# Peptides against a protein of PDB entry 2N1D, part 94

Target 1, 169 residues: chain A of PDB entry 2N1D
Amino acid sequence: EVKVKIPEELKPWLVDDWDLITRQKQLFYLPAKKNVDSILEDYANYKKSRGNTDNKEYAVNEVVAGIKEYFNVMLGTQLLYKFERPQYAEILADHPDAPMSQVYGAPHLLRLFVRIGAMLAYTPLDEKSLALLLNYLHDFLKYLAKNSATLFSASDYEVAPPEYHRKAV

## One batch from the design tools (peptide; made by RFdiffusion4, then SolubleMPNN)

Design b1_p20_6_s4 (from b1_p20_6, 6 letters changed)
Fold by OpenDDE base, seed 5:
Structure b1_p20_6_s4 (fold): chain B 169 residues (1-169), chain A 20 residues (1-20)
Amino acid sequence: as target 1 above (169 residues)
Amino acid sequence: TEAERALEEMMEEIKKEYEE
């Protein structure tokens, strides 16, 4: 199994996120004020502003594209708690043609990196390519940690109404 | 740590839901 290391400063947020949803019965406000697409775009621009080569820029773009694709594939089947399923169903109905990276935000994106390692284990990448990918994933996680104050907040969640609770059985 | 235990619990809950 491929292990993706989550920065220590982000692990407490994963716990808070879990608590907000499963224990406090809150939902992340959707569509996200800052969606996954926007976060990835900001990261890419950040790397471009600090990069000096076209090859490096190309690599970053490929990584961003990969993260986006993995997120869109895994969100509905790997990254949601049971309590979030009715919300997800509503999102699919309201936004049938929109990728989930345009709807969900930082908390769910962070959840991806908790699970992506298992998926990468089945990806046909040579050892060198895998190592390079892992380096970029860790670099992105460091970026999330650096910007955690603006990306992760309990104020982005809201208490689910009683009607929702009845659907989440 | 406490955070790690909670994360493991989170992972188990997510996995359990999608194994059904």
Scores: peptide ipSAE 0.111, ipTM 0.750, DockQ to the pose 0.068
Fold by OpenDDE base, seed 2:
Structure b1_p20_6_s4 (fold): chain B 169 residues (1-169), chain A 20 residues (1-20)
Amino acid sequence: as target 1 above (169 residues)
Amino acid sequence: TEAERALEEMMEEIKKEYEE
């Protein structure tokens, strides 16, 4: 089993996120003010600014691309609570060709890392490659933790309207 | 940790919803 450790600073947020959606019946505002693509771009630029070599920069870009791909694949099938399904259906109907990384934001991206370990267990990576990948994933999570004040906020959620509740039942 | 177990349970519930 591949374990991806979530920083302690972000674990409480996952609980709050869950509570906002499932108990308080709120929805994350979509399209996100800061989408997954933007977050990943900022991370890549951050790593570049720290004086990475060309090879290291390439590796970061590949990791970013991988995270984006996994997110786009897993969001609709692994990362949504039941209450969020009508919202997702609306997004698909309105934007059928848009990758979800351009629609959703930090909270849903964080959910990915709770589940990505199971997916990585099926990847044909040798021990060295897997270790390197995990290091980058943990590095990215640390980046999220450092920027959590700007990336995670309950103000990005809103109470679902009554008509939505009827669809979500 | 307790928090980790809680998160795992939450995500397992999500997974179950899609498998139904």
Scores: peptide ipSAE 0.120, ipTM 0.743, DockQ to the pose 0.068
Fold by OpenDDE base, seed 3:
Structure b1_p20_6_s4 (fold): chain B 169 residues (1-169), chain A 20 residues (1-20)
Amino acid sequence: as target 1 above (169 residues)
Amino acid sequence: TEAERALEEMMEEIKKEYEE
């Protein structure tokens, strides 16, 4: 098993996110005001501003690309609560060719890191490559934690309308 | 901690929902 450690300051948010969706029957507003693509771009720019070498910059870009790919692959099948499925179906219908990284935002991106460990366990990476990847993933999570005040807010959720509840049954 | 227990519960809920 590949363990991806979630920063302690972000764990409460995962709980709040879960509660908002599953217990309070709210939905994250889509399309996100700040989507996954934007978050990853900001991270990449942040890393570049720290004086990285060309090689390190390349590595960051590859990590960003990887996170984006994993998110786009896993969102629909691994990262949604049952209550969110009708919303996802609507998104697919309205934007069939749009990658989900352009639609969803920070909360769902954070969910990725709860589940990505299992996926990485089956990825054909050597130990060195895996360790390097994990370091970058943890670095990215640290970035999310540092910017959590702007990335995670209950105000980005709204109560699902009655008609949605009927669809979610 | 309480947060860790709640997170575990959340993860179990996710797992359960996908197994249905």
Scores: peptide ipSAE 0.112, ipTM 0.762, DockQ to the pose 0.070
Fold by OpenDDE base, seed 1:
Structure b1_p20_6_s4 (fold): chain B 169 residues (1-169), chain A 20 residues (1-20)
Amino acid sequence: as target 1 above (169 residues)
Amino acid sequence: TEAERALEEMMEEIKKEYEE
């Protein structure tokens, strides 16, 4: 098992996100005002501004690309609560060819890191490569924690309409 | 689904760290 440590600052948000959707029956507003693509782009630019070498910059870009790919693969099957399924179906109908990284935002991206560890355990990475990847993932999570005030807000959720409740269990 | 349950179980575990 590969363990990805979630910063303590973000763990309460995961609980709030879960509560908002599963208990309070709210939905994250989609399409996100700030989608996963933009968050990853901001991170890459942030790392670039820190004066990284060409090799380090390349590594950051690869990590960003990897996170995006994992998110797009896992969102629909791994990162949604049951209550969110009707919303996801609507998104697929409205945006059939759009990657989910262009639709969803920070809360769902954070959920990825709760589940990505199990996926990484089955990737053909050597010990050195895995350690490097984990370092970047943790670095990215620290970035999310640092910018949590602008990335995570209950105001990005709204109460689902009565018609939605009839579709969701 | 199994995936949904896995996510919820993880959230429950995190929740216990703060509510217990």
Scores: peptide ipSAE 0.205, ipTM 0.812, DockQ to the pose 0.697

Design b1_p20_7_s1 (from b1_p20_7, 8 letters changed)
Fold by OpenDDE base, seed 5:
Structure b1_p20_7_s1 (fold): chain B 169 residues (1-169), chain A 20 residues (1-20)
Amino acid sequence: as target 1 above (169 residues)
Amino acid sequence: MEEEMERRIEEILKELGSAA
């Protein structure tokens, strides 16, 4: 089994996110003020500023591309709570060709790392490649933790209107 | 506290991806 360890600093946010959606019946405001694409770009730039070698920079770009791809593939089927389904349907109707990494933000990106381990188990990677990938995923999660104050906020959520509740069967 | 939080994470895993 492939396990992706989530930093302890971010686990409380996962719970808060869950509570906001499922118990308080709120929705993350879409499109996100800071979408997944932007977060990944900031991470890549951050790594470049740290004086990495050319090889490390190349690896960062690959990891960013990989995270983006996984997010776009998994968002609709694995990263949404039931209450969020009507909102997702509206997004698809209004933006059928837009990648979800341009619509959703940090909270949903963090949810990816709760599920990605199981997906990586089906990816044909040798032990060395898998270890490198996991190292970068953990590095990215540490980056999210470091910037959690600006990336995760309950103010990015809003109470769903009554008409939405009727659609949220 | 840590155990309780881990329990919540497990519940999140079960609820994510649920159908409408």
Scores: peptide ipSAE 0.439, ipTM 0.894, DockQ to the pose 0.740
Fold by OpenDDE base, seed 2:
Structure b1_p20_7_s1 (fold): chain B 169 residues (1-169), chain A 20 residues (1-20)
Amino acid sequence: as target 1 above (169 residues)
Amino acid sequence: MEEEMERRIEEILKELGSAA
């Protein structure tokens, strides 16, 4: 199994996110004010501003593209709590052609890294490529931790209305 | 406290991906 370490700074948010959804019956407001695409773009630009060479820039872009692809593939099947399923169904109905990376935001992106390790275990990558990928994933997580104050907020959630509860059960 | 948080992360892993 491939283990992706979550920064200690972000673990409390994972718990808060879980609590907001499952216990407080709140929903993350969609479409996200800052979606996954935007977050990844900011990360790429951040890496470029740090003086990366062309080759390093290319690698960052590939990592960003990979994260985006994994997110879009995994969101609907692996990154949602049961309570969020009706909301997801509504999103699919209203935005059938939109990738989920343009709809969802930081909290769901962070959930990806809780699950991605198991997926990477079945990805045909050589040891060096896998190590490099893991390094970039950890680097990205550090970026999320550094910007957590602007990316993660309980104010982005709202109490689900009673009619939603009927759909969720 | 850290152990409690890790236990909650394990619960998250169990609940994520649940079908409606």
Scores: peptide ipSAE 0.447, ipTM 0.897, DockQ to the pose 0.718
Fold by OpenDDE base, seed 4:
Structure b1_p20_7_s1 (fold): chain B 169 residues (1-169), chain A 20 residues (1-20)
Amino acid sequence: as target 1 above (169 residues)
Amino acid sequence: MEEEMERRIEEILKELGSAA
């Protein structure tokens, strides 16, 4: 197993997200006001502003691209709670060709890092490459933690309407 | 508190990806 450490500051948000969806029967407002693409772009720009070399900048871009790809692949099958399935179906119907990184936001992106470790365990990456990737993933998570006040908020969730509850049974 | 948080995250791992 590949362990991706979630910053302690973000663990409460994972729990709150879980509670909002599964216990309070709320839904994250979609399309997200700040989608995954935007968050990753901000991170890339943040890293570039710190005076990174060309090689480091390239690495950041590759990491961003990788995170986006993993998110888009895993969202529909691994990053949704049961209660969110009808919402996802509606999104697919309304936006059939849109990558989910343009629709979903920070909470679902954070969920990726709960699952990504298991996926990375089956990659053919050598030990050094895997360590480097993990370092960047942890760096990105630290970025999310630093910006958690603006990225994570219960106000981004809404109580699901009665019509939705009928679909979610 | 930390133990409780870890237990909750384990529950999250179990519930994510659940089918409707």
Scores: peptide ipSAE 0.446, ipTM 0.897, DockQ to the pose 0.734
Fold by OpenDDE base, seed 3:
Structure b1_p20_7_s1 (fold): chain B 169 residues (1-169), chain A 20 residues (1-20)
Amino acid sequence: as target 1 above (169 residues)
Amino acid sequence: MEEEMERRIEEILKELGSAA
């Protein structure tokens, strides 16, 4: 299995995210103030500002596109807790054609990297390509860790109303 | 504690993707 290492700085956030949703019965406010598309764009721009060559810039763009694609494919089936299902259903009803990368934010994006390793195991990538991809994924995770103070906050969550609680559990 | 954190992450993996 392909292993994607989560930075130690972000592991506590995964636990806090889990606690907010599962134990405290809160929901991440949607649409996100800063959605996945925006985060990925900021990362790409950050990499470009660091003096990357044209080839490296192309690679970054491809990685960003790939992360976005994986997120949009996996969000609904792999990246939600049971408590979040009614919220997701509402989002789909209200925005049926919107990619979830435009709706969800950093916490759910981070969840992707908890699951993406299993998905990559089924991709027809050679060893060299996979290694390169993993390097970029880890680089992106380091970027998330560096910006964790602005990307991850419990204030982005809200207590679910009683009506929601009744239909979610 | 790293070991405890890793176990918690494993529990998260089990809960993510759960259906309603």
Scores: peptide ipSAE 0.431, ipTM 0.893, DockQ to the pose 0.731

Design b1_p20_7_s2 (from b1_p20_7, 7 letters changed)
Fold by OpenDDE base, seed 5:
Structure b1_p20_7_s2 (fold): chain B 169 residues (1-169), chain A 20 residues (1-20)
Amino acid sequence: as target 1 above (169 residues)
Amino acid sequence: EKEEMEKKIEEILEALGEAA
């Protein structure tokens, strides 16, 4: 099994996000004010600004691309709570060809790292490649933790209207 | 505290991906 450690600083947010949606019946405002694409871009730029070698820069770009791909593949099936399904259906109807990394934001991106470990276990990677990937994933999570004050906020959620509740069954 | 949080994380793992 591949274990991706979530920084302790971000675990409370995962719980808050879970509570906001499943207990308080709120929804994350979509499209996100800051989507996954922009977050990943900011991370890449941040890494470049720190004077990394060309090799490291290339690796960062590949990791960013990988995270984006995993997110887009997994969002609809792995990263949503039951209560969010009607919202996702509406998003698909309105934006059928848009990658979800352009619609969703930091909270859903963080959820990816809760689930990605299991997916990586089925990915044919050699030990060295897997270790390198995990290092970068943890590095990215550390970045999210450093910027958590601006990336994660309950103000990005709002109570779902009664009409939505009927759809959510 | 940490144990309670880990339990909640496990619940999150189980809850994610559930069908409507």
Scores: peptide ipSAE 0.531, ipTM 0.912, DockQ to the pose 0.739
Fold by OpenDDE base, seed 3:
Structure b1_p20_7_s2 (fold): chain B 169 residues (1-169), chain A 20 residues (1-20)
Amino acid sequence: as target 1 above (169 residues)
Amino acid sequence: EKEEMEKKIEEILEALGEAA
């Protein structure tokens, strides 16, 4: 088992996100004002501005690319609550070729790190490579925590209309 | 409080990926 530890600062948001969707029957507004691609880009630029070596910069880019790939693969199958399925179907119909990292935002990206550990357990990575990856994942999560005030807001959600409610539940 | 939080995280883990 690969355990990705979520910062304590972000756990309350995971719960709020969960509550907004599953209990309050709200939906995250899509397309996201700040999508996953932009968040990852900001992180990469942040790391570059901190004076990383060329090799470390390359590693950051690889990690960013990996996170993006995992997100795009896992979003539809592992990162959505049941209530969000009709919304996802609509997104797929309207934007069939768009990667979900360009549509969804920080809340769904954070959900990735709740589930990514299981996926990493099935990847053929040696211990050193896995440790390095985990270090960067935790570093990225710390970045999300530092910027949580701007990345996570209940105002990005809205109450689903009655017609949506009928097909979602 | 941490215990309650962890229980909720477990619920999240179970709820994510549910089929329509």
Scores: peptide ipSAE 0.531, ipTM 0.912, DockQ to the pose 0.730
Fold by OpenDDE base, seed 2:
Order: sequence, then structure tokens, then C-alpha cells
Structure b1_p20_7_s2 (fold): chain B 169 residues (1-169), chain A 20 residues (1-20)
Amino acid sequence: as target 1 above (169 residues)
Amino acid sequence: EKEEMEKKIEEILEALGEAA
């Protein structure tokens, strides 16, 4: 089993996000004001600004690319609550060729790390490579925790209209 | 309190990816 530890600072947000969607019947506003691509770019730049070597910079870029790929693959099938399905369908209809990392934002990106562990368990990586990857994933999560005040806000959600309720759940 | 939160995280795991 591959376990990705979520920082304690971010667990309350996961619960709030879950509550906003499933209980309060709200939707995250799309397209996100700060999408996943932008968040990953900021992280990469943050790591580069801390005096990384060329090799370390390469590793960061590879990790960013990997997170983006996993997010884009998993968003539609593994990172949405049932209530969000109609919204996702609308996004696909309006933007069929756009990667979801350009549409969705921090809350959905955080959900990735709740689910990614199970996926990595079946990924053909040697022990050393897996350990290195996990270290970077944890490092990225620490970055999210450090910047949580600007990345996670209930004001990015809005109450779904009545017509949405009729086609949801 | 932490236990209650972990229970909610488990519910999140179960709820994510549900079919339409």
C-alpha cells in the first residue's frame, strides 16, 4: 500500500470542500480563477528560486508534469462528487479539448492526493523511484498548506441554482 | 476530534468518483 499523508492543516479544508458540495449543494466556480496549471507553475518557480541545481530543477519539472498528468486523467472519474457531475458535463461540452488542469483549481487538486495513493500502488516503479516521488508529493502538499490562505476559500463556491438541482444527484 | 475528522475523510474517499 502506498500512503500519501495529507498535512493536518489541509484536512479541515477537505472536509469543508466536501460539506460545501455534498451538504450545502454548492459548486466551485469554473473556470477557476487560479487553475491547477498555475498552481503547479508557481510551485516549480518557488522551488527554482530556492537555488536548485539543474538536476533538481529537472526533477521538479518531472514531478509537476506527473501531477498534471494524473490530475487530468483522474479528475473526471475519481475526483468529483456525484453532485458535480452535471457541471463537469457542461465543461466538457463547452471545452472538449481543454485539459481539466486549465479549468479546475486548488480544491480538486487537493482531492487528487486523497486518491493518488491507491493509483501509485499499481504503478510499476522501483522502491527508490517511488520513495523519491512520494517525497516530492509530500513537499508539494506542504507548499499547498503554506499557501492555503490564498488557494482555498469558500468564496470560490456558490449555491447551485434550482434548475441544477433537478438534473443533479 | 481527530477521529471524527478521519471518519469524514473516509466518507470523502467513498464519495469521490461516484457514478452519475
Scores: peptide ipSAE 0.537, ipTM 0.913, DockQ to the pose 0.729
Fold by OpenDDE base, seed 1:
Formats: sequence, structure tokens, C-alpha cells
Structure b1_p20_7_s2 (fold): chain B 169 residues (1-169), chain A 20 residues (1-20)
Amino acid sequence: as target 1 above (169 residues)
Amino acid sequence: EKEEMEKKIEEILEALGEAA
């Protein structure tokens, strides 16, 4: 098992997100105003603007690509609450060829880091490579924490309509 | 209430990925 530490600043948001969906029966508005692709792009540009070498820039791009891939693979099976399943089915029907990183946003991206540790345990990386990857993941999480005021907001959620409740068993 | 927070994170871990 690989442990990915989530910044203390972001843990309250995970709880709020969980509460909004599971208890208050709200849904995150889709497609996201700022999707996962955009967030990752902003992070990459942020890192590049700090004067990194070509090798460091390459590493950032690889990390971004990896996060995106993990998100797209895990979203449908690992990152949704029961109440969100009908919404996901509708998204698949309306956007069958779109990667979920272009549909979903920051809250679901943050959920990835709650679950990604178990997946990394199956990744064929040596200890040094894994440590380096974890450092970048933690760096990215710190970036999310730094920008949490703009990335995470309850106003991005809406009360599910009555017709949704009827099909959300 | 760090312990309470961690308990909620565990509940999140268990709830994610569940089928309807």
C-alpha cells in the first residue's frame, strides 16, 4: 500500500463534497466550468513559469499526463458516490467519446487522491521512482490547496431535480 | 478534531465506487 498524504487544508473540502452529494442530495454541475484538463494545464504552466530546466519541465508533463490517465480510468468505477451514478450514465450517453477529464472538475479530481494510493501499489516502479512520483503528487496537492478558494465551491453544486430522485435508487 | 476528520475520510473511502 502506498500512502498519499492529503493536505489538511483540503480534507474539510472532501468532507463538504461528501456531505453535499450523499446527505444533501446535490450534484456537481456538469460539464465543469473548469475541468480536470484545465486544472492540470494550469499546474503545468505554473511549474514552468518558475524557471525549471528542460528535464524538470518534461517531468511535470509526464506527471500531468499520468494524473489525467489515472483520473480517466478511475472516475467511473472508483470516484463516484451512488447518488451520482445516474448523472454519470447521462454523461456517458451525451459524451461517449469524451474523456472524463474534460467533463469533471476539481472535486472529483481531489477524490482521485483518496483512492490513488492503492492503484500505485500495482505500478511497476522502483523505490526511487515511486518516491519521485509521490513528491510530484504531493506538490500538485499543495497547488490545489493553494488555489482551493477558486477551485472548490459549494456554488458549483445544485439540488438534484425531482425526476433525478425518482431514478436515483 | 483530527481523529474525527480521519474517520470521515475513511467513510469517504468506503462510499466511493459503490454501485447504485
Scores: peptide ipSAE 0.542, ipTM 0.914, DockQ to the pose 0.731

Design b1_p20_7_s3 (from b1_p20_7, 7 letters changed)
Fold by OpenDDE base, seed 3:
Structure b1_p20_7_s3 (fold): chain B 169 residues (1-169), chain A 20 residues (1-20)
Amino acid sequence: as target 1 above (169 residues)
Amino acid sequence: EEEEMEKKIEEILASLGEAA
């Protein structure tokens, strides 16, 4: 099993996110004001500004690309709560060719890291490559934690209307 | 507190990906 450790600073947000959706019956406002693509771009630029070597920059870009790909593949099947399914269906209908990394934001991106470990376990990576990848994933999570005040907010959620509630549950 | 948090994370893990 591949374990991706979530920073302790972000675990409370995962719980709040879960509570907002599942118990309070709220929805994250879509399209996100700051989508996954933007978050990943900011991270990459942040790493580049720190004076990394070309090789390290390349590695960051590859990791960003990988995170984006995993997110886009996994969002619809593994990163949504049941209550969010009608919203997702509407997004697909309105934006059939748009990658979900352009629609969803930080909360759903964080959910990826709850699930990504299991996916990596089935990826044919050698031990060294996997370790390197995990290091960058953890580095990215630290970045999310550092910027959590701006990336995660309950104000990005809204109470679902009654008509939505009826079709969602 | 940490144990309680981990239990909540497990609940999240169990509920993510559920179909409509």
Scores: peptide ipSAE 0.419, ipTM 0.895, DockQ to the pose 0.744
Fold by OpenDDE base, seed 1:
Structure b1_p20_7_s3 (fold): chain B 169 residues (1-169), chain A 20 residues (1-20)
Amino acid sequence: as target 1 above (169 residues)
Amino acid sequence: EEEEMEKKIEEILASLGEAA
């Protein structure tokens, strides 16, 4: 097993997100005002603006592409609570060919890093390559923590309508 | 307090990915 450490600053948000969905029966508003694609793009631009060499820029782009791919693969099966399943079904029906990184936002992206460690355990990377990847993932998580005030907000959630509750039960 | 937080994270891990 590969352990991805979540910054302590972001752990309370994971709990709040869990509470909003599972206990308060709210839904994250979709499509997200700021989707996963845009968050990753902002991160890449942030890294490039800090004077990285060409080689470092390529590495950042590869990491961004990897995070996006993992998110799109894992969202439907690994990153949703039971209460969110009807919403996801509606999204698939309305946008069958759209990658979920263009629909979902920061909260679901953060959930990825709770689960990604298990997936990395099956990745055919040597110890040095895995360590490098983990460093970039932790760097990205630090970026999320630094920008948490703008990326994570309970105001992006809303009470599920009565008709949704009927479908979810 | 940190232990309590880790327990909550484990609950999140247990509930994510559940089918309807």
Scores: peptide ipSAE 0.412, ipTM 0.891, DockQ to the pose 0.733
Fold by OpenDDE base, seed 5:
Structure b1_p20_7_s3 (fold): chain B 169 residues (1-169), chain A 20 residues (1-20)
Amino acid sequence: as target 1 above (169 residues)
Amino acid sequence: EEEEMEKKIEEILASLGEAA
């Protein structure tokens, strides 16, 4: 099994996110004010500004593309709580061809890294490639942790209306 | 505290992906 370690700084947010959705019956505001695409773009630009070599820049772009792809594939099936299903259905109905990386934001992106390890276990990667990928994933997670104050906020959630509760039961 | 958090993370893992 591939282990992706979540930074200790972000674990409390995972719990808060879980609590907001499952216990407080709130929903993350969609479309996200800052979507996954934007977050990944900011990360890529951040890495470029660090004066990395061209080779490293290329690697960052590949990692960003990979994260985006994994997110878009896994969001609907693995990254949603039961309470969020009606909201997801509405998103699909309104934006059938839009990648979820353009709709969802940081909280759902962070959830990806809770699940991605299991997915990578079934991905045919050589040991060297896997190690490199893991390094970049951890690097990205540290970036999220560094910017957690701006990326993760309970103010991005709202109490679901009574009409929604009827759909979610 | 760490143990409690890990338990909650396990709950998250169990809850994510549940069908409607």
Scores: peptide ipSAE 0.399, ipTM 0.890, DockQ to the pose 0.737
Fold by OpenDDE base, seed 4:
Structure b1_p20_7_s3 (fold): chain B 169 residues (1-169), chain A 20 residues (1-20)
Amino acid sequence: as target 1 above (169 residues)
Amino acid sequence: EEEEMEKKIEEILASLGEAA
């Protein structure tokens, strides 16, 4: 197993997100005001502005692309709580060709890093490549932590209407 | 506190990906 360490600053948010959805029966507002694509773009730009070398910039872009791909692949099957399934079904019906990185936002992106470790364990990466990837993933997570005040807010959630409850478990 | 947090994370792991 590959362990991706979640910053301590973000762990409470994961719990709050879980609570908002599963216990308070709220839904993250979709489409996200700031979607995953935008967050990743901001991160990439942030890294570029920090004076990284060309090689590091290339690596950042590759990591961003990778995160986006993983997110789009995993969202529907691994990153949703049961209560969110009807919402996801509606999104698919309305936007069948849209990548989920254009629909969902920071909370769901953060959930990716709870699950991604297990997936990375099955990837045929050499030790150095894996270490480098993990470093970038942790770097990205630190970026999320630094910007948590703007990326994570309970105000981005809404109480699900009664008709939704009838469709959801 | 840390232990409690880790327990909650485990609950998250257990609940993510569940089908309706």
Scores: peptide ipSAE 0.430, ipTM 0.898, DockQ to the pose 0.745

